# Peptides against a protein of PDB entry 3WG5, part 60

Target 1, 218 residues: chain A of PDB entry 3WG5
Amino acid sequence: LAKNIVYVAQIKGQITSYTYDQFDRYITIAEQDNAEAIIIELDTPGGRADAMMNIVQRIQQSKIPVIIYVYPPGASAASAGTYIALGSHLIAMAPGTSIGACRPILGYSQNGSIIEAPPKITNYFIAYIKSLAQESGRNATIAEEFITKDLSLTPEEALKYGVIEVVARDINELLKKSNGMKTKIPVNGRYVTLNFTNVEVRYLAPSFKDKLISYITD
Target 2, 218 residues: chain A of PDB entry 3WG5 as posed
Amino acid sequence: LAKNIVYVAQIKGQITSYTYDQFDRYITIAEQDNAEAIIIELDTPGGRADAMMNIVQRIQQSKIPVIIYVYPPGASAASAGTYIALGSHLIAMAPGTSIGACRPILGYSQNGSIIEAPPAITNYFIAYIKSLAQESGRNATIAEEFITKDLSLTPEEALKYGVIEVVARDINELLKKSNGMKTKIPVNGRYVTLNFTNVEVRYLAPSFKDKLISYITD

## One batch from the design tools (peptide; made by RFdiffusion4, then SolubleMPNN)

Design b1_p12_4_s4 (from b1_p12_4, 8 letters changed)
Fold by OpenDDE base, seed 5:
Structure b1_p12_4_s4 (fold): chain B 218 residues (1-218), chain C 218 residues (1-218), chain A 12 residues (1-12)
Amino acid sequence: as target 1 above (218 residues)
Amino acid sequence: as target 1 above (218 residues)
Amino acid sequence: MVGIEPISFENK
């Protein structure tokens, strides 16, 4: 019995083990309250692959729909953020955001230059990102090109190519447009039709720990 | 003109970008004071490969000898810590410590199981760890086995196999035993003979930021 | 504790 509640939380910054803890906490709260869905407002330049894969798995195990919303304008779901989005039940983007640029790197050298990943690592993540796209019925060719061409897309392009499902300016427009959409992956083995009629929007605040980590990583 | 000063600093916990900042800060202080060497008391279970590679590079660029000391008893230079040690000018271990267990992983699954790295990643790090051993004149076969066999060694075994240079119970014994040893890699293009006769030992404290990060990651 | 070589994805 879903309560007519939609949770909204923000995840901003680098994808780390702390980001996994944020996803886990937010999704768990929404699950416990039997929410209709949780919307994660995502703004990330990228981060760790292990944390990313764990986040994807946590989303896939969610008892409720997890919507990734690239928000606000100026935000991005870059690198690890794209994988997370492709692993989610629904992707939305605000105008003026971006998605893609998924080429794996070993890191940055002391001079700030990118240390390229060996071809073997690149191929692993090509297979992985394509699997996420295929499983969600999204454009696997573009998913591969996020790596091989380091492609970045606008919301309009991403929508056009079938990478995302919604372009929305705010939460209200997102709820309106996604109402009646089916999740792109199952929730507990079933594709869910989103019902956002007369929902209460509840915002989840970052924990003190989340704020402290953000302060240190900024 | 080296001052008869040896710096000692502690690095404990996971290897991250923050750990790189610690290494950089500590080495920079010791360089600025024209220290004879810096000893890093290392206790790490492992961490990030990118941070590890950056730390290795920072050590290689040091204007002074950087000694990695696996300390105190019960400490380890595990995983990323082994790479860092193998990239350093001299390795010491206290009795009751360990080194090795370098198999790369993609991370931990939600159930805490290890996500295995694809063979392609493993092979990259085999080549990398062997290069560190070869460049430092240390046992490259054992370095490979730190990955392929997930081998862990005692200080006595590591010394016997030519992985490390010193077993020492404390800083005083370390200074005594390493006095007159040559660095295993160059300092500014030259192998340095360590001179620890009548040195002043100066301890570098963690910054407030270092303490805060440790508090959050523990 | 195994050194997780987290493949960093470029913060693009």
Scores: peptide ipSAE 0.029, ipTM 0.540, DockQ to the pose 0.816; fails the geometry check
Fold by OpenDDE base, seed 2:
Structure b1_p12_4_s4 (fold): chain B 218 residues (1-218), chain C 218 residues (1-218), chain A 12 residues (1-12)
Amino acid sequence: as target 1 above (218 residues)
Amino acid sequence: as target 1 above (218 residues)
Amino acid sequence: MVGIEPISFENK
């Protein structure tokens, strides 16, 4: 039996428009090969709301399922990463990872203190994050609290509260646990049942440009 | 004779991934209608380098000429806006506008002082901006000085130094002056001669979402 | 600029 292909790529660091380019490139490669899915191993402290929104849109426009996998242990889908995850077809987390802390900030003051966003911006992102949660059948109340309380969750908590779909130690366990799951958002207007029974895993590497940009922006 | 269509759209404010979405939407509309060109009335103080790079790439991938028009009087293509302009098929500026000031910054300190980017980042963007200038047949030395000296130019200076192609008071003068000009970069691998002899100007408006995002991010 | 830990080019 011909093996379905699952792509795995890593996106690490701040969410920027370079991160968007990485998402776009990786998803496009997987789309071109009609992959069963692409798994993005995500480790981010956050980043730009605008880049995040574009990434969410790109994921939503994907012709294949995009699984956000908070990996490896010690990684986080913090801030912008949570939005991206909530906008994805499936969220997985490895043990020892975190998700949440989604308050929009204007930046950091000279003393390193957070400059909070004005209420109008905070309220916009509350509405936005709740919409992502609702659209994906995930916990919109917790999504709101990621902002209002700056809540961060463990994988076990996130699973328990219906924020994520899978806790997995590695790609093999992720494939095993997500096999037969339906995507939380549509792929080309249809909810897809993932088929990971006969799969080849293909790892994508960052381009030279991606490596350079990561080196510069980190 | 059937009129060629020229689209005109406005992009104002900080360069973000929302700005990318605006560029993408506007260019896509113009592409779908096989427009002679799209003129983007640009007024930006700058923004995110990552968003800027994506916008440049989107412009370079355009199936039609994208003219960056620094407009109205008082507008600027500052910082990120300069990169976008240099990545475009044609640059125009209205009298009383400015271009330049392209130093990459990490942000602002609490006292409002600029936090300069480390040399590795500055050097990357020097190479990047010079490449844009060289690829478009524009003044790469001045492009470098936009960073190294934080140079800002008037339209007259920018024209004189070969940074831009047109000084125009309005869309009508822009069309008149740019008629018969060759694009500074290829459109689908070919340098295009602009034909504005029999043109209908169509104005695109921001979407409701675009307006909302602009309201939030400004 | 609404960021969550942003690197920016001229956030006015």
Scores: peptide ipSAE 0.031, ipTM 0.302, DockQ to the pose 0.240; fails the geometry check
Fold by OpenDDE base, seed 4:
Structure b1_p12_4_s4 (fold): chain B 218 residues (1-218), chain C 218 residues (1-218), chain A 12 residues (1-12)
Amino acid sequence: as target 1 above (218 residues)
Amino acid sequence: as target 1 above (218 residues)
Amino acid sequence: MVGIEPISFENK
């Protein structure tokens, strides 16, 4: 029996192997408590492709719904963050946030310029991001344009185009708006209807290690 | 006038943007003191390609010779570390270390398996690593095989094949053996003859931030 | 804007 508990955790900064560990830890805690869902407050400029793909897989393997919430205002689910969001059970964004800018790069030169990814890689990630969008019933055309045009969207645009599901100012509004929504991807092979009626919200704090990493990457 | 000072610093762990910062900091300190050289004790399993290329560039821009020393015994200059070494003014290895294994990957799957890089990327890095080897007068064929065969070499093999210049057990032996050697690449447009006669060795400690990062990545 | 950095050289 799913408890009327929703976990909320924060993931901020670059998507790395440590970010995967955070996702894994947070989702695992919520799974163990048979939570109704976990909301991950996400603020990321992007990061590593491998970590991103692993995070997506971890989300897809979750025993409970994982909601990506681009939060707070000013936050973004940029690049890798967009993929993660598109791989999740539900995407929400706060006003004043952004999503997109998914063009893969090999990195940054010393002068801060982008080192472009070869077309083969770009095409790989186009296919990948489109797959995520398609599987989640989200706008695959826009997902592609996140790469090909390096497109970034506002919450309202993202909602309009069917990239995300909810625009919400805070957790309470998110819970209210997402109540009764079906997950965009299956949970344990089933599309789940979210039940946030009389929910207890539990916040998960970062581990000591998480805090250290965040301090270093900020 | 180059002071008879040689700086020694340690760089351990994955090659990241933070590793670039370490290289930059260490080299800058040594440059400011007009050191005869800086020795970077390197122990890395690899890391990010962008950071690696930036590090290589930083080394190439150094006003003083940068010696990569794969140290201590058990250490490796694996993957990105090999590129960095090949981009340096001199490579030394301690007995019981390794160099090579330069096959580019997109990352690791959740199960720990390697995600292979597309051939285009592999070929790019083949060309890149060969360029580094050629520019430094090192074995470009072996450099290629570091990728194509994922070859790893012992210090003795690496020396034999002309990948590295020195095998040394410690800093003192390194200084002794490398004394009078010419840099494998130019310093400020000139090949420099290393002068380690009556040298003062100065160790650079990691910054507080460096220590934190190391603690997290270990 | 931080791109997807696809390439790592990690030997495990």
Scores: peptide ipSAE 0.069, ipTM 0.558, DockQ to the pose 0.815; fails the geometry check
Fold by OpenDDE base, seed 1:
Structure b1_p12_4_s4 (fold): chain B 218 residues (1-218), chain C 218 residues (1-218), chain A 12 residues (1-12)
Amino acid sequence: as target 1 above (218 residues)
Amino acid sequence: as target 1 above (218 residues)
Amino acid sequence: MVGIEPISFENK
């Protein structure tokens, strides 16, 4: 029986327009090959709001399930990464990772202090993150608190509160645990039941440009 | 007689934290060598507000005059670049360059449309850009219109309206025309009269990291 | 580090 394909790709570093291009490329490859899913191993401290919103939209338009996997141990889906995760079909985290800290900022001052976003922007992103949580059947209260309290959660806490769906140590455990789960948002208008019983895992390498950007931004 | 040193460095592309690092490195080198000034050949379509504000602050803290030179012909000091220019000790433009288009945005949607900034943010940057203009004795009305009308100006217009101080075709003409000019903002609490009568021009090369970032962001 | 990099200025 022809094995279903699962793609795995890594996205690391700041969320930028280049990160969008990475998401777009990876998802497009997986779509073209009619993959069962793509798993994005995500490790990000955050990044640009526009790029984040575009990535979320790209995920929502995906013809296949997009799984955000906060990996490896020590990684984070911080700030923009949390929004991206909440916009995805399934969230998994490895032990020793974190998710949250979503308070929008205008940036950092020279002394490293935060330039606060005006309340209107904060409120916009509160509404936005709550929408992502609600649409995906995840905890909208915690999603809001990721902003209002700048809350960060462990995988165990995130799972407990219904922010994420899976805690997994590696891809194999992720595939095992997520097998038979329904996507938290629709794929082409339907909630898909993941089938990882007989899959081939294919790793997508970063492009040269991706490597270069990662090297520069890390 | 020992020649006074003028440094020239290029900053091209999007204004990011890396651009800040470039400014910081270049200005620091020039400061350490007690240069008469540093000229930054600027060509930017804009970029991040936080990086821009940090760059402006770094310029304002400079121990030597920082001249922003919109160069070469075809270059722009667009958006964030205009703020940086307005925060500098002297602005020069080459013929065939532009300055302005300073409307703050939240970013670009997937279709390339602009995500508008909330009025509160727009008003913040109106106040900010007007402050830069006022502090430097430049046209605060035009500075405001760079936002409210998304105005872009030619060198001749910018000079005419008192936005910039010099139109120059090259470094030699810039040095010639700016010789004897006072800085538009203080250097260490004093307005400095530029002395370019007997100067050695030293070019600062981008670091490997700078080149890499430029390659990726261009 | 909430890097919602807020406001980019349009590069026209």
Scores: peptide ipSAE 0.063, ipTM 0.524, DockQ to the pose 0.782; fails the geometry check

Design b1_p12_5_s1 (from b1_p12_5, 5 letters changed)
Fold by OpenDDE base, seed 1:
Structure b1_p12_5_s1 (fold): chain B 218 residues (1-218), chain C 218 residues (1-218), chain A 12 residues (1-12)
Amino acid sequence: as target 1 above (218 residues)
Amino acid sequence: as target 1 above (218 residues)
Amino acid sequence: VVGIEPISFKDV
């Protein structure tokens, strides 16, 4: 019996156009193999809004379920990472991770201080993040507060408030807990019930380019 | 029985003179084929005011209904996109999209800060956007607040406030929900009742030039 | 040029 395949890939670091390329590549591979799902282990402090929005679109256009898993312990789905998570089919977090802190900024000054985004931009992202939350049946009030209050949550808090769907210590626990869950957004226009019974886990490695960029940006 | 044709085309990115050319080309094709309507899938962060105004005029001069559909999820009809939408025969939004943030600016400084438009320009666009809303029977108060408060809305909020006419997840749902609706502005001097019973959907692809410009501006 | 300029989303 052909084992159902679940792909696992890692995205770490700043969200950039290169991060989009990683998402696109990973999802494309999993789509081509008709995987049951892809799990993206995410650890990001944030990054570019344009890249983030493109990533969200790519996830939402996926032919297979995309699970964002904030992992390992100590990781964050900060800023752009939260938007990406909210745009996905399922969110999981490992204990010892965080999500939130989504206030947009224009950048950093020479002294390292944040250059505040004007209300125009802030209000845009409030609407955007609320829309992602509402579409996925997640807590839109908390989503807004990720911006307006610079809110960050633990996995337990995020679960309690209905921001995320799963707290899991590892991939095996994630697969176990998410088995039988419905995607929070549609896949090809349909809400999918996840089936992780008798799955094979396949890990996708970063490309050579991925490794090089990560090395330069670290 | 000759199937009624609905065209679908995509406009993505900054609103420029090139974007006008896209609108003009798409609408012209649909006009020539006596389409029941054209749906423009719009995803824009904004752009040039001159191009925006020309696009609005081109839409209003259309011989067929032009439906602006903020799509896919994660897309926006931001800034110039809102004006374009308000100038159209029907507005739809997908869940996970946004509309608004229409305050005019003169540009960005070297530090990335917004160069504010003088009151004269701001007042001009307040009058303009209110006129578009009033002409289309949409919420002129909210239209003004898109400027004065830099307001952005979710699809659900925009529907609730009477800014848009439809929330739809895809083209099929859009056609279903908009069937029997009247255009919000006239087509050739007449308000048209949309008929999407037994329609054929035809997708218009970007021209080679369209693809090239998108590639350069990304 | 009066721009209803793109919201340049730099960083989120």
Scores: peptide ipSAE 0.029, ipTM 0.280, DockQ to the pose 0.132; fails the geometry check
Fold by OpenDDE base, seed 2:
Structure b1_p12_5_s1 (fold): chain B 218 residues (1-218), chain C 218 residues (1-218), chain A 12 residues (1-12)
Amino acid sequence: as target 1 above (218 residues)
Amino acid sequence: as target 1 above (218 residues)
Amino acid sequence: VVGIEPISFKDV
């Protein structure tokens, strides 16, 4: 029986428009091959709100399930990464990773201090992150607190509070635990039951352009 | 005889991932309606390189001609805006507008000074902007000088040097002057002759989301 | 530009 394909790709570093290009390319490849899913190994401290919103939209428009996997141990889905995760079909975290700290900022001042966003902007992102949580059937109260308290959670806490769906040490454990789960948001208007029986894992590498732009943006 | 449709939309402010969403939405609407073209009234001081590259790619993938029109008088296609223009099917400028100043920067220092990009980054964007100029049959030497000299041109200079195709005071003059011109890059692999005889102009407005994000990013 | 930390501004 022909094996179903699961793609795995890494997205690391700041969330930028280049990060969008990576998401778009990886998801497109997986869509073209009619993959069962794509797993994005995400490690980000955050980034641009605009790029984040585009990435969320691209995930939501995916023809296949997009699993955000906070990986490896020591990685984070911080700030923009949390929004992206909440916009995805399934969230997994490895032990020793974190999620949260979603308070929007305007930037850094001359002294390196954070320039806080005005209340209007903060309120916008509160509404936005709550909407992502609600749409995905995840904890909207905690999603709000990711902003209002700059809350960061461990995988165990995030699972307990209903922010994420899976804690997994590696891709094999992720596939095993998520097999038979339903997507938390629709794929082409339908909630999909993941089928990770008899799958082939294919790893995608960054393009030369991806490597160059990552080198330029980091 | 059913009028051919030309869409006109405005994109103003910093080039961000949200700007990509605006381009994508506007071009998609025009594609869905099989428009003769879309004219983007562009006014930008620049923005993110990654967002710019995504916008260029989206323009290049358009099923219809995308005309970048630096408008109104006083507007600019500065920095990222120049790259976008060079990636488009046709460039027009209104009198009193500018194009150029394309030197990449890493950002602004604590004192508000420009942090210059390292030579590797500058060289990358030189190669990139030259490629856009060459692909579109525009002046690659001037394109390079947009970076190396931070050159800015008037519409008359840009036309004279073969950077742009049209100087026009308004949409009506633009349609008149560009009627019968060939696109400078292919549409679906073919150079298209623009047909602006018996056209209906349709204006697209920003979505509520577009307005909100523009308000947040500016 | 609203950043969700850390904001990288690479402007062209």
Scores: peptide ipSAE 0.028, ipTM 0.287, DockQ to the pose 0.164; fails the geometry check
Fold by OpenDDE base, seed 3:
Structure b1_p12_5_s1 (fold): chain B 218 residues (1-218), chain C 218 residues (1-218), chain A 12 residues (1-12)
Amino acid sequence: as target 1 above (218 residues)
Amino acid sequence: as target 1 above (218 residues)
Amino acid sequence: VVGIEPISFKDV
């Protein structure tokens, strides 16, 4: 019986165009191998909105389920990370992680203070994040509040409010809990029921390029 | 009977990337020697949030129990130190120490006044610190109040409110009191019962690099 | 470029 493959890859740090390249590479590998899913272990404080939107599109265009897993404990899917998660086929969080704080900013001033985005931009991202939540059948009210109230949630709160689907301590628990769940958004136009009963987990390592870029951006 | 080793190392001062390196080095040594635990004698007024989060992750990824011990008397686990403690397998405090005051800041102005963090950042860290507390079965309400009320606690108060696990005057009392306690978070996916009945205490000294960096940052 | 820039966790 051909083992269904589940890929696991890590994406850590700021969301940039290089992060898009990582997502694209990892998802493409998993697509080419007809994986059951790819799990992206995500730890990000946020990043660029353009890169974020491209990543969301890439996830939504995936030929296989993309599971965003906020992992390990202490990690976050902050800001851009929340958008990415909300754009994905399934969201999981490890205990000790967080999600939210999605208010757009223009950047940081020289003194390190946030430069606030004008209402036009804020409202754009409110509409955008609500759309992601609605499309995925997740809590759009909370998604909006990630912006309007700078709301951040624990895994337990996020699960309770219907923002995420799974709280899991590790990949094994994630696979166990998500087994039989339907994707929250379509894969190739269809909602897919995840089958993690007899899967081989394959870890994807960062490419040399990925490692170098991470080294430069840290 | 192979004596169970307990390592003790000191981390003092501001939390920075170099502090992460210290944690990583000390924990790695203890892991390599399959120590029963490592006790980190922590004395910090706080520091960088990024370094703090990395330290928490490193602790939570430890192959052995990491005990944060706010020591000696007069020491504090302030701000970042509280997060680190809450992310650890066990928290102890010596009498005459303090914990709390976790409100994030953007920095200090030229006049030395605190630049307050915007709600986005504050709420992020509220969620984060609550998550750490919840994961460790510690008082998440108090953890939040470390931020929202700038709450600081004595060891006795922290113990009473379920923020910490042990009040101990010294390493010997710590080992005695924590013997038979379960870690508040998993080690390699399992809660470990600490065994300090027949342990050899080994002190780790700062590396030359650690000493030099401490000298520069002090 | 609308940056949803990382929460600059400068100091905690």
Scores: peptide ipSAE 0.031, ipTM 0.333, DockQ to the pose 0.137; fails the geometry check
Fold by OpenDDE base, seed 5:
Structure b1_p12_5_s1 (fold): chain B 218 residues (1-218), chain C 218 residues (1-218), chain A 12 residues (1-12)
Amino acid sequence: as target 1 above (218 residues)
Amino acid sequence: as target 1 above (218 residues)
Amino acid sequence: VVGIEPISFKDV
């Protein structure tokens, strides 16, 4: 029986143009091999809005399901990471992770204080994040509050409120729990039922470039 | 049966003088071939007011219907993009897109903060955007609030409030939903009923110049 | 030049 493949890749650190390249590479590999899905283990404090929006777009253009998995325990899908998750086909979180805190900022002052974004920008991202939630059938009220209240949630809260689809301790539990779920957004115009029966899990390693840039940005 | 042609072209990025050239080229091609319409897939964060006003004028002078389609998911018709949309014959949005945030600015300071426009300029653009909305039979109150509140809307909100005409996931759904609709502004002094029965869809690719400039402005 | 400019460099 032709082994269905599930890819697993890790994206860690700030969301930048380089992070987009990682997403693009990983998804492209999985698409080329007609994988059943790709799981992206995500751990990010946030990053650039432009890169984030490009990543969301790349996920939505994927020929296969892209699952965002906030992993390992202690990781977060903070800020930009939440937007990326909300733009994906399925969201999972490990116990001891967090999601939210999505208020846009202009940057940091010399003293480390946040420079607040003007209402123009904040309102733009409120609309954007609500759109992502609505399209995916996720809780748009909470998505808005990720900005307006800088709300952060536990996995259990996020599941309860209908922000995410799965709480899982590891990849095996994720595959088990998500088996038979439909994607929350379409793949090539169709909602796909995930089939993780008899799958081969393949791990994609970061490239040498990926490792080097991660080292420079940390 | 003579195939009615619908052109589809993409405009992505900042609104500049170069973006005007893209609009002009695309519309001219479609006019020359007596197309039933042209659909412009628009994704813009905004740009120059002068270029925007020229683009609006070019659309209004079109010999054929110009449909603005905020696409793909994750795209926006932000700022200048909203004005362009309001100046067009029909507005569509894909799920997961946004429209609005139209307050004029003088630019950005060295620290990335917005330099506010004086009341004179703000009031000018309030009048301008309201005029576009009124002429197209769209919600002028919301159009004003795109400036005064820097409001941004989801596709569903924009449709509900009478800012846009169509929510569609792709070109095929757009053609299906807009078939039989009248243009919101006249084409050569007449409101046209869109006929998308038995149409051939032709995609216009960006020129080499278009690709190069997009690369430089990103 | 009056800009109806894009959303600036934003960290989210």
Scores: peptide ipSAE 0.045, ipTM 0.300, DockQ to the pose 0.143; fails the geometry check

